Peptides against a protein of PDB entry 6NYY. Designs and how they scored, part 70

Target 1, 212 residues: chain A of PDB entry 6NYY
Amino acid sequence: KHFEQAIERVIGGLEKKTQVLQPEEKKTVAYHEAGHAVAGWYLEHADPLLKVSIIPRGKGLGYAQYLPKEQYLYTKEQLLDRMCMTLGGRVSEEIFFGRITTGAQDDLRKVTQSAYAQIVQFGMNEKVGQISFDLPRQGDMVLEKPYSEATARLIDDEVRILINDAYKRTVALLTEKKADVEKVALLLLEKEVLDKNDMVELLGPRPFAEKS
Target 2, 212 residues: chain A of PDB entry 6NYY as posed
Amino acid sequence: KHFEQAIERVIGGLEKKTQVLQPEEKKTVAYHQAGHAVAGWYLEHADPLLKVSIIPRGKGLGYAQYLPKEQYLYTKEQLLDRMCMTLGGRVSEEIFFGRITTGAQDDLRKVTQSAYAQIVQFGMNEKVGQISFDLPRQGDMVLEKPYSEATARLIDDEVRILINDAYKRTVALLTEKKADVEKVALLLLEKEVLDKNDMVELLGPRPFAEKS

## One batch from the design tools (peptide; made by RFdiffusion4, then SolubleMPNN)

Design b2_p17_1_s4 (from b2_p17_1, 9 letters changed)
Fold by OpenDDE base, seed 3:
Structure b2_p17_1_s4 (fold): chain B 212 residues (1-212), chain A 17 residues (1-17)
Amino acid sequence: as target 1 above (212 residues)
Amino acid sequence: MLPNISNSNVNVLGPQP
């Protein structure tokens, strides 16, 4: 108990016990986090879910926590499933509410960063080719891009294609699993915090063996 | 290395200007 609370404080910050969300905002958070949780549950290469919460911590109104695998090499398929899991919150909001919120800003940042890295660092795009260069760090003088404006436009187009493909894949998955997203969201509204065991009781065992 | 998506968060802060 004390050790888990200490880890949660380091990862999530202090619980804002005083921040009472309006019921509609709490509902939005529950369905958003349920989208992440269910996407992660049914994507083979997603990290295993440890905990999902709609209790505000630090700058977050809710969170899903995953157990990262000790992995040094990632495939294109693994990176795609991670992008889909990260889009799960936004996609859930769209499916259930027909509207999107600012809540997915950090998720979209992560997805954008991953898409650019796949194309310009890992050489994973056939049109751009087998290239690798460092993305400009925050605060580095805008070093002239080592590529033409035409290549820059190609990169931007292929990034949008990759993100849109991940988005469509996530929409298809969460539409198929819509009833499961709703079950998780409703249980979150009741319990505020779910663990892996709650998810197993609700959805059955995760269909992918945890590679230990 | 891309930061491992160890967590996903609903952000309270609107777009910082």
Scores: peptide ipSAE 0.040, ipTM 0.651, DockQ to the pose 0.081
Fold by OpenDDE base, seed 2:
Structure b2_p17_1_s4 (fold): chain B 212 residues (1-212), chain A 17 residues (1-17)
Amino acid sequence: as target 1 above (212 residues)
Amino acid sequence: MLPNISNSNVNVLGPQP
């Protein structure tokens, strides 16, 4: 309990008990977090879900917490599944409500950062090639790019392709698992917090062996 | 460093400018 609360505070910040969401916003949060949770459940290379919550904390209205692996080397496939998991909230909103919200801003930032890193830091794109440039940190004035404007356009195009492919993959997955997303969302609206055991009871065991 | 994308959050902050 105390240790879990400490981790939750580090990851999510302080619980905002004073922030009362309107029922429709709380519903949106529940389906958003259910999208992350279900995507993570059914993606092989996603990190295992530990907890999902629709209780507002810090700067978030909800969160899904995963157990990260102590991993130093990532494949393209692993990075893709992590991108899909990160897109799960936005995709769930689209599937269930036919509209999107600003709630996915941080997710989209993370996905964008991952896509650029894959292309310009890790050399994972065939068209751009075996390049590795430092990405500007937030607040760094990039005075000079070490590549041409044509290369910049190519990078931007390939980033969009990669993100769109991840998005489409996530749409396909969560459309297939739509009933599971709804089950998780409804249970979140009831319990506000779900753990791994709740997910196992609801969806069955995760299809992928936990690689310790 | 690989960006940390393993945690998801519903952001309450509107589009940061």
Scores: peptide ipSAE 0.035, ipTM 0.650, DockQ to the pose 0.087
Fold by OpenDDE base, seed 4:
Parts: sequence; C-alpha cells; structure tokens
Structure b2_p17_1_s4 (fold): chain B 212 residues (1-212), chain A 17 residues (1-17)
Amino acid sequence: as target 1 above (212 residues)
Amino acid sequence: MLPNISNSNVNVLGPQP
C-alpha cells in the first residue's frame, strides 16, 4: 500500500481530491480507462495491467498503470500493440458514445510520436526504407528537414497509414470485447479503482503468460 | 523498474480555445 502510493505519486502526481467531475464526464473517463485496460488485457505485447483508476491525478482524470518489462529492444509488433493499447481510450469513447473528446490528446501525442519514430528513426517502414533521421525535439525550430519534400510527403502518408491501422486494430478488438469494456467501466464507476485481481474476476485470467 | 504509469490521461487540458 504505502509503496504503491509512493510510486503512484511519483508517476501520476498528487491526487486531485478537490476535482469534482460532472457525472457525464466521470462516465466518459470510466469508459476511456476501461478501453485502455481491456486493450492491454487482450494484446499479447501490451504490458500487464496493475491498476486502473478514475480518480483524477495531476493533469489526468484517470489512469491505467502497467508493469513494464525491462526491455531494450522492441519489435514492430510490440510497438503496434503498445499503440493499440494507447488508442484504447479514444476507441472506447467512439464505440460507446459515438463521439470523441479532448481526453485522448496525450494518447494521440504518444501514438504520433511512436509512429514517427518507427518510420523515420527505426527504419520500420518498407516504403520509407532503412533510414534514420533525428526527430526534432519539442521546441526545436526545424529550420531544415534532413529529407526532401517528396520524402516528407511519404513520411506523412505512412504515419497516417500506421496510426489508422493501429486504430482499426483497436476498434476490432474493443468491438469484439465490448461487453468486457462495459463491465470494467461499470465497476470503475462503482469502485473508482480496480486492480489486477478485479480484472481477473471480471474478465478471467489474462490470456498471455506474464513473461516474468 | 518502476511501473510505467501509462497515464491514459483523460487530459482535461484539451487545448483551451
């Protein structure tokens, strides 16, 4: 308990106990977080879920906490599943509410950064090829692109394709698991915080062996 | 390693218009 709370403070920031969400916003958060949780549960290369919460912390209205593996080398498939997990919140909102919110802004930023890194840093796209460019850091004035405008257009197109493919994969998964997303969301609205054991009780054991 | 909180931040901070 105290150790978990300390980790939660370091990573999630301080609980904003004073932030009162409207019931409809709290519902949106619950389904958003349930989308992340369920996507992570059923994606092989996603990190194991430890905790999911709809209690606001720092700048977030909710969070999902995962146990990352100590891994230095990532495959394209692993990065795709991580992108899908990150899109789980947005996809859940779309499936359940038929509308999207600003809530997924940070998720979309992470997905965008991952997609660009895969294409222009890791050489993981066949059309762009085995190239590696430094991505401009946030705030660096990109004065000169290290590639042609034709390459820029190709990169932009392939980034959109990769993100859209991850999005479609996530839509397919969470549509198949729609009832599970709803179970998690409803229980979140009741308990505000779920752990791995709550998820096992709701969904059964995670179908992928936790490679310890 | 400390667990990475995937802050699935439902970021209230939508861009202020």
Scores: peptide ipSAE 0.062, ipTM 0.648, DockQ to the pose 0.078
Fold by OpenDDE base, seed 1:
Structure b2_p17_1_s4 (fold): chain B 212 residues (1-212), chain A 17 residues (1-17)
Amino acid sequence: as target 1 above (212 residues)
Amino acid sequence: MLPNISNSNVNVLGPQP
């Protein structure tokens, strides 16, 4: 309990019990978080879900918390599934509401950062090749790029391709699992907070063995 | 280092400072 609360505070910030969302916004948050939760449940290389909440914390209106594995090396496949899980909220909004909101801004930032890192830091793109450049840190004025404008355009194109592929994969998954997303979203609207046990009761056991 | 993307969050754009 105390350790979980400490982790929740570090990840989500302090619970904002005073923040009253409109019913439609609360519904959007529930379906968004359900999208993350279900994507993480059915993606092999996604981290196991610990908790999903639609109680506002810090700057967030809801969150899904995963247990990170102590992993130092990531494969391209693992990074793709993590991108898909991160896109799960945006995709759920599109599937259920036919509209998108600003709620996915941080998710899109994370996905964008991951895509750039895969292409320009990890050498995971065949067209760009086995190169590694340091990405500018937040606040660094990049005076000169260590590559040509032609390479810059290629990077931008391949980033868009990678993100779009992750997005399409997530759309396919959450469309297949649409009923499961609905179940999770509805239960979130009732309980506001779900744990792994609630997810097992709704969806059955996660289809991937927890690698010990 | 890649940020931990395992934590998903619905963020409201706070007022721009």
Scores: peptide ipSAE 0.033, ipTM 0.644, DockQ to the pose 0.083

Design b2_p17_2_s1 (from b2_p17_2, 7 letters changed)
Fold by OpenDDE base, seed 1:
Structure b2_p17_2_s1 (fold): chain B 212 residues (1-212), chain A 17 residues (1-17)
Amino acid sequence: as target 1 above (212 residues)
Amino acid sequence: SLLDEIFSQPAVYDPPP
């Protein structure tokens, strides 16, 4: 309990009980977070879900919290599953509402950062090749790119391809599991907070053995 | 906008610096 609360404070900040979301906004948040939760549940290399909440905290209106793994090495497949989990919220909004909101901005930023890192830092793209360049940090003077404009265009294209592939994979998954996303979203609207046990009750045991 | 900040970040996969 204390450890979970500490992590919640770090991730979400303090509960802002004074922020009353409109019912439609709260519904959007619930389905968004349900998308993350369900994607994480059915993706092998996603981090185990610890908690999902639609209670506004700090800067966020909802969140899915996962048990951090002390993992230092990631495969391309593992990174893809993480990208899919991160896209789960946006995809859920598309599936259920036929519209997208600005709420996925941070998710898209993370996915974009991950895609660029895979291609230009980890050498995980065959077209770009076995290269590793430091990405400029926010606020660093954009030093001259160590590669040509043609290479820059190639990188941008391959990033879009990778993100699109992750998006399509997530759409396929959450479409298959659409009823599960709805169950989670509806229960979120009722309880506002779900834990792993709630997910097991709704969806059954996670199909992947927890590596102890 | 408040909506832009709505979804708390899933566990920040900080790419290794």
Scores: peptide ipSAE 0.035, ipTM 0.561, DockQ to the pose 0.102
Fold by OpenDDE base, seed 5:
Structure b2_p17_2_s1 (fold): chain B 212 residues (1-212), chain A 17 residues (1-17)
Amino acid sequence: as target 1 above (212 residues)
Amino acid sequence: SLLDEIFSQPAVYDPPP
């Protein structure tokens, strides 16, 4: 209990018990988080879900917590699955509501950062090639880009392609698993918090061997 | 790593501005 509360405080901040979400907003959050949860469940290289919550906390209206793997090396395929999991919330909103919300801002930031890193740091794009540049950190003097404007445009184009591919993959997955997303969302609306065991009971065992 | 930093954080649904 105390350890879980401590983790919850670190992750979400203080429970803002005072934020009464409108029923429609709470529904949106539930389906958003269900999208993350289901995408993570059916993507091989996604991190295992630990907890998903629609209880508003200091940093957000809901969250999905995953167990980080001690992994030092990532393949392109692994990074793609992580991007897809991260897009799961946005995609769920599109599938169920036909609209998107601002709630996916943090997700989109992460996806964007990952895509740029893959292309300009890890050399994972064939058109851009085997290059590795340090991405400017927030607060670093924007030193002159070590590449031409033409290269910058190419990078931007390839980033969009990569993100769009991840998005399409996520749409395909969550469309296939639409009934599962609905089940998770409805259970979230009832329980407000789900763990791995709840997911197993609802969806069956995760189709991937737990890396011990 | 940058990737660990990006993905180690839970996905958070941001409140509308």
Scores: peptide ipSAE 0.077, ipTM 0.715, DockQ to the pose 0.833
Fold by OpenDDE base, seed 3:
Structure b2_p17_2_s1 (fold): chain B 212 residues (1-212), chain A 17 residues (1-17)
Amino acid sequence: as target 1 above (212 residues)
Amino acid sequence: SLLDEIFSQPAVYDPPP
């Protein structure tokens, strides 16, 4: 208990007990986080869910926490599943509400960064080819891109294709699992916090063996 | 690594502006 609370404080910060969400906002957060949770549950290369919460914390209105795998090498398939899991919140909002909110800004940033990294750092795109450029870090002078404008356009196009593919994959998955997303969202609205055991009780065991 | 920075943090729902 004390250790879990300490981890929660480190990850989520202090509970913002003073931040009262409107019921509709709380519902949106619940379905958003349920989207992340369910996507992560049914994607083979997603990290196992540890905790999902809709209790507002210093960093956000809700969060999903995963147990990272101790790995240093990632395949395209692994990165795609991570992108899909990251898009799960936005996709859930679209499926259930027919509208999107600003709540997915950090998710979209992460997906965008991952897509660019795959194409321009890891050489994972066939059209762009086996290239590796250092992406400007936040705060670095925007050095001139080490490639032509034609290459820049190609990179931008292939990034959009990759993100759209991940988005479509996530839409297909969460549409198939729509009832599960709703179950998780409703339980979140009731309990505000779910763990792995709650997910197993609700959805059954995760269909992928935990790599020991 | 960049990947660690991207994926090591929990997915967070951002508050509305």
Scores: peptide ipSAE 0.083, ipTM 0.719, DockQ to the pose 0.806
Fold by OpenDDE base, seed 2:
Structure b2_p17_2_s1 (fold): chain B 212 residues (1-212), chain A 17 residues (1-17)
Amino acid sequence: as target 1 above (212 residues)
Amino acid sequence: SLLDEIFSQPAVYDPPP
């Protein structure tokens, strides 16, 4: 308990017990986090879910925590599944509410960064080619791009394609698993926190073996 | 790695600005 609380504090900050979400906002958070949880459950290369919470904390209104793998090498397939899992919240909001919120900003940032990294750092795009450029970090001087404006446009286009493909994949998955997303969301609204055992009880065993 | 930095953090639902 103390160790879990310490991890939670590091991840989400202190619980904001004073932050009372409106019922509709709490519902939105529940379905958002359920989207992440279910996407992670049914994507082979997603990390296994450890905990999902809709208790507001200093850094967010909810979160899904996954067991990080000690992995140094990633395939395109693995990165795609991670992107899909990351988009799960936004996609869930679209499926259930027909609208999107600002809550997915961090998710979209992560997906965007991953897509650019795949294309311009890892050379994973056939049109852009086997190139590797450093991406500007936050606070780095905007150095001149080592490529032409034509290449920049190509990169931007291919990033959009990659993200859209991940989005479509996530829409297909969560549409298929819509009932599961709803079950998780409803249980979150009741318990506020779910763990792996709750997910197994609700959805059955994860269809993919946990890589040790 | 950049990927670790991107995905090592839990997905956090950001509060409205």
Scores: peptide ipSAE 0.083, ipTM 0.710, DockQ to the pose 0.805

Design b2_p17_2_s2 (from b2_p17_2, 6 letters changed)
Fold by OpenDDE base, seed 5:
Structure b2_p17_2_s2 (fold): chain B 212 residues (1-212), chain A 17 residues (1-17)
Amino acid sequence: as target 1 above (212 residues)
Amino acid sequence: SFLDEIFSEPAVYSPPP
C-alpha cells in the first residue's frame, strides 16, 4: 500500500478526488487508456503493463503505467513498438469516437521526441544517414544547427513519415483488437483501476514471454 | 538514458492547461 501510494504520488501527484469528470469525459479517458493498455499488450517490444487507471491524479485524468526494463540498447523495431504503444490512446479515440482530444498531448510529445532522436541522434534513417547530433535541450542556447536548411527539411519530412508509419501500425493493431479495447475500457469504467492480472483474466496471457 | 526518460514516464492523459 505505501509503496503503491508512493509510486502513485510520483507518477500522478495527489489524487484530485475533487475532479468530477462528466460521464462522456470519463468514457473518453477509459477508451484512451484502454488503447494504451491493449497496444502495450500485443506489441512485443512494449514494456509490461503494471497499472491502468482512470482515477484523476494531479494533472492527469488517467494513466497507464508500465514496468520499465533495464535496457541500454534499442533496435528500430523496439522503438517503433514503443511509439505505437504511446499512440494507442489517440488511436483508440479515433476508432471509437471518430474524434481526437487534447488528452494525447503528452503522448504526441514523447512520440515526436523519439522520432527525432531516431533520425538525428541514432542514425536510424537511410535518407538522413549515419549522423548524430545533439538535440537542443530546453534552455540550451539554440546554437546554429550543424546542418543545412535542406537537411533540416529532410529531417522534418522523415520524422513525419516515421510517426505516420507508427500511427498506421497502431491503427491496424487496435482495429484488429477493437473488441479487446472495448472490453478493457468497459472494465476500466467499472473498476477504475486495472492491473496485469485483470488484463490476463480479460484478454488471456500476454502473447510474449516475459523477459525475465 | 534519454530514451528511458521518454518511455519510462507513464502515459498520462492530461486536460488542456
Scores: peptide ipSAE 0.127, ipTM 0.731, DockQ to the pose 0.807
Fold by OpenDDE base, seed 2:
Structure b2_p17_2_s2 (fold): chain B 212 residues (1-212), chain A 17 residues (1-17)
Amino acid sequence: as target 1 above (212 residues)
Amino acid sequence: SFLDEIFSEPAVYSPPP
C-alpha cells in the first residue's frame, strides 16, 4: 500500500480530494478510463493493466496504469496496439457520449509523437521510406528540416493516415466490446479504483498471455 | 528510450488548463 501510494504520488501527484467533479464530468472520466482499460485488455501488444483510477490526482482527473515491459525493440504492430490503447479514452467518449472532450489532449500528444517517430525516426512507412531524422525536442532550436516541403507534406499525410487507422481500429474494438467498457465504467463509478483482479472478475481473464 | 517516455507514463486524463 505504501509503495503503491508512493508510485501513485510520483505518477499523479497528491490526491486532490478537494476537486469535486460534477457527476457528468466524473461519468466522462469513468468511461474515458474504461476505454483505455478495455482497449489495453483486448489488444495483444498492449501492456497489462495494473490499475485504473478516476480519483483526481495532481493534474489528472483519472488514469490507467500499465505494467511497463522492459522492451527495447518494438514492431509496427506493437506500436499500433499501444496507439489504440492510448486512443481508447477518446474513442470511448465518442461511442458513449457522441462528443469529445479536452481530456484526451495528453493521449493525442502521445499518439502524435509515436506516429511521427514511426515515420521519420524508425523508417516504418513505405511512402516516406527508410529514413531517420531527429525530431525536435521541446525547447530545441527549430533547426531547418533536413527534408523538402514536399517530404514534410508527405510525412504529415502519412502521420494522419496512421493515427486515423489506429483510431478506426480502436473504434471497431470498443464498439465490439461496448458492454465491457460500460461494465468497467460503472464499476469505476462505484469503486473509483480498479486493479487487475477487478478486471478479471468483470471481464474474465485477459485473452493474451502476459509475457513474464 | 523515446518510446518508453511516451508510453511508460500513465495515460493521464488532464483537465483543461
Scores: peptide ipSAE 0.123, ipTM 0.732, DockQ to the pose 0.774
Fold by OpenDDE base, seed 4:
Structure b2_p17_2_s2 (fold): chain B 212 residues (1-212), chain A 17 residues (1-17)
Amino acid sequence: as target 1 above (212 residues)
Amino acid sequence: SFLDEIFSEPAVYSPPP
């Protein structure tokens, strides 16, 4: 409990109990976070859900926290499932509301960074090949790209393909599990905070063995 | 690692700036 609270403080900042979301906004956040939670639950290589909250904290309106794994090496499949989990909020909004919000900006940033890293740093794309370039950091002068404009276009295209594949996979999953997303969202609207035990009670045990 | 930094952060639903 104390360790989880310490992590929550570091990550989420102080609860902004003063930010009263409108009911429609709170509903959007609940379904968004439910999308993350359910995607993480049913993806083998996703990290297990630790906590999901629709209580605004710091700059966030809601959050999903996962149990970090001590892992130094990642496969493409593991990175894909993590991307899908990260897209779960945006996909849930699309499935349930037929519209998307700005709330997924941080998720999309993370997915974009992961996709570029896979293609440009880890050499995980067959078309781009076995290359590894440093990604420009925020504030670095975009020095001359170490590759041609044709290669830049190829990278951009393959990044979009990878993200779109992750998106489609997430749409398929959350469409299949639509009733579970709704159950989680409704329970979030009631309790505002859910943990792993709430998810087990609602959805049953996670279908993947916890890596010891 | 870079990946750990990306995915270790909780998914945060952010209000528009």
Scores: peptide ipSAE 0.138, ipTM 0.740, DockQ to the pose 0.815
Fold by OpenDDE base, seed 3:
Structure b2_p17_2_s2 (fold): chain B 212 residues (1-212), chain A 17 residues (1-17)
Amino acid sequence: as target 1 above (212 residues)
Amino acid sequence: SFLDEIFSEPAVYSPPP
């Protein structure tokens, strides 16, 4: 109990008990987090869900926590599944509400960074080719890009294609699993916090063997 | 690693501005 509370404090910060969300906002957060949770549950290369919460914390209104794999090498397929899981919140909002919110800003940032890294650092795009450039770090002077404006446009186009493919894959998955997203969202609205056992009870065992 | 910075952190629903 003390160890779990310590981890929760480190990850989530202090519980913002004073922040009362409107019922509609709390509903939006629940479906957003349910989207992440369900996408992560049914994507083979997603990290296992540890905890999902709609209790506001210092960093946000809700969160999904995953157990990171001790992995140093990532395949293109693994990175795609991670992108899909990260898009799960935005996709859930679209499916259930027909609208999108600002809540997915951090998710979109992460997806964008991953897509650019795949194309310009890891050489994972056939059109751009086997290239590796350092992405400007925050605070580095925007050094002139080591490639032409034509290459820059190609990179931007291929990034959009990759993100759109991940988005479409996530839409297909969460549409198929729409009833499961609903179940998770409703249970989140009731319990505010779910763990792996709650997910197993609700959805059944995760269809992928945990890598021991 | 760069990838760990992207995906090791919990997915957080951002508060409204």
Scores: peptide ipSAE 0.130, ipTM 0.744, DockQ to the pose 0.809

Design b2_p17_2_s3 (from b2_p17_2, 7 letters changed)
Fold by OpenDDE base, seed 5:
Structure b2_p17_2_s3 (fold): chain B 212 residues (1-212), chain A 17 residues (1-17)
Amino acid sequence: as target 1 above (212 residues)
Amino acid sequence: SLLDEIFSEPAVYSPPP
């Protein structure tokens, strides 16, 4: 329900036709979204791309929509691929423009949340160990942390390591696939909206079997 | 799950504040 509503809000969000992006900004958005799309295409555990758009809707300048898998259990490898896909936009900006923008804020938030969850909720970090703490929800009084300051520092360090590893993996992938990112970005600038079929025509079939 | 919440939302390019 929340996902459908979020999609409906993003899809049904009034096309703010009023935000005329400057050509350079529109180019940045196109390459950002192309980075997400290509990363998702070539990462086995990423969700299949449904739609990528550079038409501003609501508060978004562009978006990539993926079909969520009905998956209840995630491996560390699966979570890493999802992090890499989420970093695809930021990495694309770095590769093509040599600069980063504020546009990746939501992506970085998601990556950060995932990294913390892996370490402190799922026990997926060897240094931190087999622990599971509830992360404070927004609005919960951060009562006493169930761990020491030393443990907090360790967690923070390991989160940075995990995110940096995901970032490096994404850089390697999108550097290898740089020509594909360019193709997708250019087609986005032309069509403004791409679907799975457009991606197949442009890049060939996704190298992973569709889990139908 | 928390993970579903994190990754269920489409990646949105946000304008600068």
Scores: peptide ipSAE 0.121, ipTM 0.722, DockQ to the pose 0.740
Fold by OpenDDE base, seed 2:
Structure b2_p17_2_s3 (fold): chain B 212 residues (1-212), chain A 17 residues (1-17)
Amino acid sequence: as target 1 above (212 residues)
Amino acid sequence: SLLDEIFSEPAVYSPPP
């Protein structure tokens, strides 16, 4: 318990027991996190879910924790599934509420960073080509782009295409699994925290073998 | 790696601004 709490503190910060969410906000968080959880459950190259929580903490209103695999090489397929998992919260909100919230900002940032990295660092886009440029880090001076404005526009377009494809894939998945998202969300509203065993009891075993 | 930095952090539902 103490070790789990220590990990939780590192991940989410201190529990903000004083942060009282309105029932509608809590519902939104539950469905958002359920979207992440279910997307991660049914995407082969997503990391396995360890814990999902709707207890507000210093860094957020809820979170889904996955067991990261120690891997150094990623395929486009693996990166796509990770993007889809990351979009799961936003997509769940869209499916269930017909509206989006600001809660997915960090998810969208991560997806955006991943998409740009795939295109401009890893050379994974055929139109942009086999190029590798350093992305400006937060706080780096905007160095002159090593490519033309035409290339910049192409990169931006291909990033949008990649993100939209991931979004559509996630919409298709979570629409198919809509009942599962609902089940997870409702159970989250009851228990506030779910683990892998709760997910197995609710959804059955994860369809993909855990790569040890 | 950049990817590890992107995906190593749990998906956190950010509080409204």
Scores: peptide ipSAE 0.128, ipTM 0.730, DockQ to the pose 0.811
Fold by OpenDDE base, seed 3:
Structure b2_p17_2_s3 (fold): chain B 212 residues (1-212), chain A 17 residues (1-17)
Amino acid sequence: as target 1 above (212 residues)
Amino acid sequence: SLLDEIFSEPAVYSPPP
């Protein structure tokens, strides 16, 4: 108990007891986080879910925590599954509410960064080819792009295609698992915090063996 | 690595600005 609380404090900060979400906002957060949780549950290369919470903390209104694998090399398939898991919240909002919120901003940022990295740094796109350029870090002077405007347009197009493919994959998955997303969301609204055991009780064992 | 930065942090639902 003390160790879990210590980890929660380190990751989530102090519970904002004063931040009262409206019931509809809390519902939106629950379904958003349920989308992440369920996507991560049924995607082979997603990291195992440790905890999902809709208790507002210093960094956000809700979060999903995963156990990172000690992994130094990532395949395209692995990166795609991670993108899908990251899109799970936005997709859940679309499926259940027919509307999207600003809550997915950080998720979209991460997906965008991952997509650009795959194409521009890792050479994982066939049209762009086997190239590797350093992406400007936040705060670096926007140095002149080492490629033409035509190449820049191609990169932007292929990034959009990759993100759209990940989005469509996530829509297909969470549509298939819509009942599971609902179950997780409802249980989140009741308990506010779920762990791996709660997910196993609710959905059954994760269909992928934990790689030791 | 950039990948570590992207995926090391929990997925956080951000409050509206």
Scores: peptide ipSAE 0.132, ipTM 0.740, DockQ to the pose 0.805
Fold by OpenDDE base, seed 4:
Structure b2_p17_2_s3 (fold): chain B 212 residues (1-212), chain A 17 residues (1-17)
Amino acid sequence: as target 1 above (212 residues)
Amino acid sequence: SLLDEIFSEPAVYSPPP
């Protein structure tokens, strides 16, 4: 408990109990976080859910926390499942509300960074090939791209394809598990915070063995 | 690693700026 709280404070900041969300906003956050939680639950290579919360913390209105894996090497399949989990919030909003919000900006940033890293750093795209370039960091002067404009366009296109594939996979999953997303969202609206045990009670045991 | 940095952070629902 103390260790988890310490991690929560470092990652999420202080609870902003004074931030009153409108009921519709709180509902949106609940379904968004439920999307992350359910996607992570049913994706084999996703990290196990530790906690999901709709209590605002720092700059976040809600969050899903996962148990990090001590892993140094990642496959394309593992990275795809992580991307899908990260897209779970946005996809849930689309499925349940037929609209998207700005709330998924951080998720989209992470997915974008992952996709670019896979293509331009890890050489995981067949069209781009086995190349490895450093991604410009925020604040780095836009150094001349070490590749042609044609290659830049190809990279951008393949990034979009990869993200769209992850998105479609997530849509398929959360559509299949739509009732589970709703159950989690409704329980979040009631309890505001769920842990792994709440998820097991609600959805049953996670179908994948935790690789120790 | 970059990947660890990307995915070590919880998924956060962020309000608009």
Scores: peptide ipSAE 0.137, ipTM 0.733, DockQ to the pose 0.824

